# Peptides against a protein of PDB entry 3HUF: the designs that were tried, part 131

Target 1, 320 residues: chain A of PDB entry 3HUF
Amino acid sequence: MWIIEAEGDILKGKSRILFPGTYIVGRNVSDDSSHIQVISKSISKRHARFTILTPSEKDYFTGGPCEFEVKDLDTKFGTKVNEKVVGQNGDSYKEKDLKIQLGKCPFTINAYWRSMCIQFDNPEMLSQWASNLNLLGIPTGLRDSDATTHFVMNRQAGSSITVGTMYAFLKKTVIIDDSYLQYLSTVKESVIEDASLMPDALECFKNIIKNNDQFPSSPEDCINSLEGFSCAMLNTSSESHHLLELLGLRISTFMSLGDIDKELISKTDFVVLNNAVYDSEKISFPEGIFCLTIEQLWKIIIERNSRELISKEIERLKYA

## One batch from the design tools (peptide; made by RFdiffusion4, then SolubleMPNN)

Design b2_p19_8_s3
Fold by OpenDDE base, seed 2:
Structure b2_p19_8_s3 (fold): chain B 320 residues (1-320), chain A 19 residues (1-19)
Amino acid sequence: as target 1 above (320 residues)
Amino acid sequence: SEEEKLKEEEEEELKEAKE
């Protein structure tokens, strides 16, 4: 989201969130959803127009800012952004920091980008929320991204957490739920005058973790917890692979259960299967190797003695 | 596979995001 601040009390000492939309900036406008009052004798009554675009798809992957357009409203002394005069037709900016000078005002409006990118675990929730979140200047998507700051957990009461949720937790993404999204949708009016009124997702996250026994106390309890073990997995999902890497596992990939030969078994402590393969192929599991699902592995990893539990299962099957 | 297509599309989007 874009946040603006200014020196010399020209914004009355307040920070403001600028959502996607158009703003008239000037000395003789009243602060509202489409106007920004600036208090200086050197500023025109109506001085500039700011236009913030909705997020692009690229912005979801990069964590880049919503495009910020500045137009001077035919003022005598013009408008500058980052010491450059704004062109007659206006200019667009993708920099994360903008120093906006209105005319000869000695004080500048400082605009800075606060990154917030929300990944969804399911397409249904994305479809429900994406439009509203984009209107807040928040990029949204389904795919994993290095720019992802928040992850929406699907609240299916009584279901196990998904691999996406497990991975989001381990990569230290802030996990949120539908209640937080509802709250975000209501704050648009309240944050116009004070950007600090933006709700903290960390409180929501702490409540989710505290109230769900499927989460460990911290990601650090699980990261590299299986260092020194090796696994084999079906080459099915990037998220599953990245999850196993974060556990400190050495990973071998195979295409089918039939590719699990004696050589692979000799180098592998256990095999990780998806639920469908695990349920359908239980009878055809290779002898002398421990096979489990990611969800079963997760249940072991969240235990304090995870290494001992896995070692016991490996030993049990080696002597069987 | 549909999964390979999703990975290719992800790699293309990541590439376009870096240009």
Scores: peptide ipSAE 0.000, ipTM 0.197, DockQ to the pose 0.010
Fold by OpenDDE base, seed 3:
Structure b2_p19_8_s3 (fold): chain B 320 residues (1-320), chain A 19 residues (1-19)
Amino acid sequence: as target 1 above (320 residues)
Amino acid sequence: SEEEKLKEEEEEELKEAKE
């Protein structure tokens, strides 16, 4: 989201969130959803127009800002952004930091981008929330992204957490739920006066982790917990691969169970499968190898003695 | 400084706008 602040009390000592939309900026406007009052004798009654675009798909992957357009409203002394005069037709900016000078005002409006990119685990939830979140200037998507700051956990009561949720947790993303999204949707009017009223997702995250026994106390309890072990996995998802890497596993990939030869078995401690393959191929598993699902692996790695548990299961099946 | 004078003038204008 874009946040503006200024020195010299020209914004009345307040920070403000700017959502996608158009704002008239000037001395003789009243603060509302489309106006920003700036208090200075050097500023025109109506000085500039700010236009913030909705997020693009590219912004979701890069964590880049919503496009910020500035137009001078034919003022005597013009408008500058990052010490450059704004062109007559307006200019657009993709920088994360904008120093906006209105006329001869000695104080500048500082605009900065607070990155918030929300990944969804479920396409139905994305479809439900994407429009509203985009109107808040929040990029949304389903795919893994290095720009992801928040992850929406799928609330299926009584179900195991998904691979996406496991990976999001280990990547130290802030896991959120529908309750946070609902709260976030209500803040649009309140944050006009004070940007600090933006809800902190960390409280929601702490509550999710505390109330769900499927999470360890911290990501650090699981990161590299299986260092020194080797696994093989079916080449099904990048998220599953990255999850296993974060556990400290050496990973080999295969395309089918038939590709698991004696050489691979000799170098591999266990095979990780998805639920569908595990259930369908259970009778045809290669002899002398421990096969498990990611969900079964997760149940082991959240235990304090995860290394000892894995070692016992490997020994049981290699010598059977 | 010219900045201090502008701050004083803006504080006065903020007082006048509250009256």
Scores: peptide ipSAE 0.020, ipTM 0.529, DockQ to the pose 0.076
Fold by OpenDDE base, seed 1:
Structure b2_p19_8_s3 (fold): chain B 320 residues (1-320), chain A 19 residues (1-19)
Amino acid sequence: as target 1 above (320 residues)
Amino acid sequence: SEEEKLKEEEEEELKEAKE
C-alpha cells in the first residue's frame, strides 16, 4: 500500500494510506476518500491530482508498487516528483519512494510503498477476496511468490495443513485467516487519517499458531532440522521441493517410482511421495527404503525429537 | 530560525503567487 507523510506539519503530523483511486491535493480541500488537504500558504487551493492504480498481476510476483500518477492542476509553480517537474499531461511512477514537492512549498510529501502481497491456498477464497483486496492496493494470487508477505490458510476443521501452508510458515510468511481478511476489509475508511490504525496481522498469526497443534512454535524449530539426511521426491510441485530444502535435506528428483533404482536407494535415506502416489502404489514400493508423504514427514518434523524419529524409521526398514 | 526563514519565504511566495 502507498503511505504518505510530510515534514513541517503540512499533513497535520499524520501518516495516510492511499488506496487505489483518485485524490485531489490542495490547500482548500477537506480530507476524505478523494481529497488530501495540505496545509501550506505556498500550495494552490487545488494543486495536484494523485491517481493510484489497482495492482497488476506482475506486482504480485515482484512486490512492486501500484502505479502512482501525478498531475499538476495548472498551478503557477507546478509540481515536482523526485526533483523532476511533472509534465503537462501528468507522469506515472513505479518507484517505491516518491518525494513530491507542491509548488515552492519547502516541505515535501514523502510517499513510500509498504509491501503487502497476499497468497491464497484456496482458489475459491481468492475468488471471494481478490477484488476487495485489490481495491486496497494489495496484490493477490495462488502461486508461490518471493514477494508474498501474507498467506491465507484454508480453514477446514480437522484437516491437516496443506503443503502450501507448511511452506509459507517455514518461509516466515505471516499466516492469516478469513477473520483477518474480514477485519482488513472494514478499515479502509478508518485508516485514511492515520495509517497506524492498520490491523496487525502478527496478532492473528500468533493466535493461529497458538491454537493449532499442527504448527511448531517457530519456523526456526524446523529450518535445517533434517540437515545431513537425503531424500528423493517425485517432481510434482515447486513448493514441496522448496519445503524440503528449508528442512536442510539433500534432494534427488525422479519422474516415476520405476526410476527408483538401487543406485538412488543407496544415496537416499527416504522417499517423499504425494498422497495420490502413496495411496495407489503402496504395494509397489521399492524394498529397503522408507517411503512417506509430506504430511507424514510434517508430523515428524513438528516433534522436538524429529531427527531421532526419522533415524528410527530409516533403521527399521533397512533391517526389515 | 530556519522555521522563521521558511515562513518569510512562504509569505514572499504568496505575494509572488498573487501577483
Scores: peptide ipSAE 0.025, ipTM 0.624, DockQ to the pose 0.078
Fold by OpenDDE base, seed 5:
Structure b2_p19_8_s3 (fold): chain B 320 residues (1-320), chain A 19 residues (1-19)
Amino acid sequence: as target 1 above (320 residues)
Amino acid sequence: SEEEKLKEEEEEELKEAKE
């Protein structure tokens, strides 16, 4: 999201969130969803127009800012952004930091980008929330991204957490729920006056972890917890691979269960399968190897003695 | 401070804009 602040009390000492939309900036406008009052005698009654675009799909993957357009409203002394005069037709900016000078005002408006990118695990939840979140200047998507700051967990009562949720947790992404999204949708009016009224997701995250026994106390308890073990996995998802890497596993990939030969078994401690393959092929598992799902692995990993538990299961099958 | 100088410059511009 874009946040503006200014020197010399020209914004009355307040910070403001700018959502996607158009703002008239000037001395003789009243602060609302489409106007920014700036208090200086050197500023025109209507001085500039700010236009913030909705996030692009690229912005979700890069964590880049919503495009910021500035147009001077034919003022006597013009408008500058980062010491450059704004062109007569307006200019567009993709920098994360903008120093905006209105006319001869010695004080500048400082605009900075706070990155917030929300990943959804469920496409139905994305479909419900994406439009509203994009109107807040928040990029949204389903795929893993290095720019992802928040992850929406679907609270289906009694369901196991998904691989996406497991990976988001280990990646130290802030896990949020629908209650946070609801609250985020209501703040649009209140944050016009004070950007500090933006809800912090950390409380929501702490409450999710505390109230769900499917989470360990910290990602650090699980990261590299299986260092020294080797697994084989069916080449199914990138998230599953990355999850197993974060556990410290050496990973071999195969395309079919038929590729699990004696050589692979000799080098592998266990095989990780998706639920569909596990349920369909459980009768045809190779002898002498431990096969489990990612969800079964996760149930072991969240235990304090995860290494001992896995070792016991491996040994049980080698001597069976 | 640099902020005090900017305030003084703004007060001077405010005087010049009243003239």
Scores: peptide ipSAE 0.020, ipTM 0.576, DockQ to the pose 0.080

Design b2_p19_8_s4
Fold by OpenDDE base, seed 3:
Structure b2_p19_8_s4 (fold): chain B 320 residues (1-320), chain A 19 residues (1-19)
Amino acid sequence: as target 1 above (320 residues)
Amino acid sequence: SKEEEEKELEEEELKEAEE
C-alpha cells in the first residue's frame, strides 16, 4: 500500500494510506476518500492530482508498488517528484519512495510503498477476495512468489493443513484467515485519518498458530531439522520441493515409481509421495524403501524427537 | 529586519497562491 507523510504540519502530523483511486491534493480541499488537504501558504487551492492504479499481475510476483501518477493542476510553481518537474500531461512512477514537492513549499510529501502481497491456497477464496483486496492496493495470487508477505490458510474444519500452508509457515510468511480479510475490508475509511490504524496481521497469525496443534511453536523448530537425511520425491510441485529443502533434506526427483532403481534406493532414506499416488500405488511400493506422504512427514517433523522417529521408521522398513 | 522580509515573503506567497 502507498503511505504518505510530511514534515512541517502540512499533513497535520498524520500519516495516510492511499488506496487505488484518484485524489485531488491542495490547500482548499477537505480530507476524504478522494481529497488530500495540505496546509501551506505556498500550495494552490487545488494543486495536484494523484492517481494510484490497482495492482498488476506482475506486481504480485515482484512486490512492486501500484503505479503512482502525479499531475500538476496548472499551478504557478508546478509540482516536482524526486526533484524532477512533473510534465504537463502528468508522469507515472514505479519507485518505492517518492518525494513530492508542491510549489515552493519547503516541506515535501513523502510517499513510500509498504509491501503486502497475499497468496491464497484455495482458488475459490481467491475468487471471493481478490477484487476487494486489489481495491486496497494489495496484489493477490495462487502461485508461490518471493514477494508473498501473507498467506491465506484454507479453513477446512478438521482437515490437515495443506502443503502450501506448511511451506508458507516455514518460509516465515504471515499466515492469515478469513477473519483478518474481513477486518481488512472494514478499515478503508478509518485509515484516511491515521495510517497506523492498518490492522496488524501478527496478532491474527499468533492466534492461528496457538489454536492449531498442527503447527510447531516456530519455523526454526523445523528448518533444517532433517539435515543429513536424503529423500526422493515425485516431480509434482515446486512448493513440495522447496518445503523439503527447508527441512534440510537432500532431494532426488523421479517421474514415476518405476524409475526408482536399486541405485536410488541405496542413496535414499525415504520416498515422499502425494496422497493420490500413495493411496493408489501402496501395493506396488518398491521393497526396502520407506514411502510416506508430505502430511505424514509433517506429523513427524512437528514432534520434538523428529530425527529419532524418522530413523526408527527407516530402520523398520529397510530390514523388513 | 529578517522578520519584515519573512512577512513580506509570506504576503507575496499568499497573493501568488490566491491567484
Scores: peptide ipSAE 0.034, ipTM 0.649, DockQ to the pose 0.082
Fold by OpenDDE base, seed 5:
Structure b2_p19_8_s4 (fold): chain B 320 residues (1-320), chain A 19 residues (1-19)
Amino acid sequence: as target 1 above (320 residues)
Amino acid sequence: SKEEEEKELEEEELKEAEE
């Protein structure tokens, strides 16, 4: 999201969130959803127009800012952005930091980008929330992204957490729920006056972890917890691979269960399968190897003695 | 201070804008 603050008292000492939309900036406008009052005698009654675009798909993957357009409203002294005069037709900016000078005003408006990118695990939830969140200047998507700051967990009562949720947790992404999204949707008016009223997701995250026994106490308890073990996995998802890497596993990939030969078994401690393959092929598992799902692995990993538990299961099958 | 210089500049600009 874009946040503006200003030097001196020209913004009355307040910070403001700018959502996607158009703002008239000037001395003789009243602060609302489409106007920014700036208090200086050197500023025109209507001085500039700010236009913030909705996030692009690229912005979700890069964590880049919503495009910021500035147009001078034919003022006597013009408008500058980062010491450069704004062109007569307006200019567009993709920098994360903008120093905006209105006319001869000695004080500048400072606009900075706070990155917030929300990943959804469920496409139905994305479909419900994406439009509203994009109107807040928040990029949204389903795919893993290095720019992802928040992850929406679907609270289906009694369901196991998904691989996406497991990976988001280990990646130290802030896990949020629908209650946080609802709260975000209501703050749009209140944050016009004070950007500090933006809700913090950390409380929501702490409550999710505390109230769900499927989470360990910390990602650090699980990261590299299986260092020294080797697994083979069916080439299914990038998230599954990255999850196993974060556990410290050496990973071999195969395309079919038929590729699990004696050589692979000799080098592998266990095989990780998706639920569909596990359920369909459980009768045809190779002898002498421990096969489990990612969800079964996760149930072991969240235990304090995860290494001992896995070792016991491996040994049980080698001597069976 | 830089803040005092900025205030003096603002007061001078305030006078020029009232003229």
Scores: peptide ipSAE 0.025, ipTM 0.645, DockQ to the pose 0.079
Fold by OpenDDE base, seed 4:
Structure b2_p19_8_s4 (fold): chain B 320 residues (1-320), chain A 19 residues (1-19)
Amino acid sequence: as target 1 above (320 residues)
Amino acid sequence: SKEEEEKELEEEELKEAEE
């Protein structure tokens, strides 16, 4: 989200979140959803127009800011952004930091992008929330991205956490739920005057982890916990591959169970399968190899003695 | 004083911004 602050108390010592929308900026306007009051004698009554666009699909992958448009309202001394005069038709900015000078005001409005990019685990929740979150200037998507700051966990009562959730946890993304999204939807008006009123997602995350036994105490307990072991996986999910990499596994990929030959078995400690293949092909598993799902692996990984548990299962099947 | 000059400049800028 865009946040503005200013020196010299020209913003009354307050920080403000700017959501997508249009704002008239000037000395003689009242702060509301479409106006930003700036207190300086050198600023026109109506000085500039700020327009913040909704996030693009590209912004989700890059973690870039919503496009910030600035137009001078035909003022005597103009408007500058990053020491450059704003053109007559206005200019658009994609920089994460903007120093906005209104007229001859010695103090600048500092706009900065607070990175918030929300990945969803399922398309249904994305469809439900994307519009509202985009109107808050929050990029949203389904695909993994290095720009992802938050991950929405789907609360399915009694189900195991998804691979996406497991991976998000190990990546140290802030896992949030629908309750946090609901709270975000309510703050839009309150944060106009005080950007500090934004809810802390870390508190939500801590509560999720604390109250769910499917999570280890920390990502660090799982990262590289299986270093030195080798696995083979079906080439079906990039997230699954990255998850296994974060566990410190050496990974071989295969396209079908028929590709699991004696050579692969000799180099592999266990085989990781998706649920569909595991359930359908249980009878057709290669002899002498330990096959498990990601969810079964996760249940082992969250245990403090994960290495011992895996070793025991490998030994059991090598001598069967 | 520097403060008087700053005030005078601010008052001039205020007049210029109101035009």
Scores: peptide ipSAE 0.039, ipTM 0.680, DockQ to the pose 0.081
Fold by OpenDDE base, seed 2:
Structure b2_p19_8_s4 (fold): chain B 320 residues (1-320), chain A 19 residues (1-19)
Amino acid sequence: as target 1 above (320 residues)
Amino acid sequence: SKEEEEKELEEEELKEAEE
């Protein structure tokens, strides 16, 4: 989201969130959803127009800012952004920091980008919320992204957490739910005058973790917890692979259960399968190797003695 | 005086910002 602040009390000492939309900036405008009052004698009654675009798909992957357009409203002294005069037709900016000078005003409006990118675990929730979140200047998507700051957990009461949720937790993404999204949708009016009123997702996250026994106390309890073990997995999802890497596992990939030969078994402590393959192929599992699902592995990893539990299962099957 | 020049400059800036 874009946040503006200014020196010299020209913004009345307040910070403001600028959502996607158009704002008239000037001395003789009243602060509202489409106007920004600036208090200086050197600023025109209507001085500039700011236009913030909705997030692009690229912004979701890069964590880049919503495009910020500035147009001077035919003022005598013009408008500058980052010491450069704004062109007659206006200019667009993708920098994360903008120093906006209105006319000869000695004080500048400082605009800075606060990154917030929300990943969804399912397409249905994305479809429901994406439009509203984009109107808040928040990029949204389904795919994993290095720019992801928040992850929406699907609340299916009584279901195990998904691989996406497990991975989001381990990569230290803030996990949120539908209740937080509802709250975000209501704050748009309240944060116009004070950017600090933006709700903190960390409280929501803490409540999710505290109330769900499927989460460990911290990601650090699980990261590299299986260092020194090796697994083989079916080449099914990138998220599953990245999850196993974060556990400190050495990973071998295979295309089918038939590709699990004696050589692979000799180098592998256990095999990780998806639920569909695990349920359908239980009878055809290779002898002498421990096969489990990611969800079964997760249940072991969240235990304090995860290494001992896995070692016991490996030994049990080696002597069988 | 410097104060009169500053006031005249402020009044000119006010007039220029009213256009």
Scores: peptide ipSAE 0.035, ipTM 0.651, DockQ to the pose 0.080

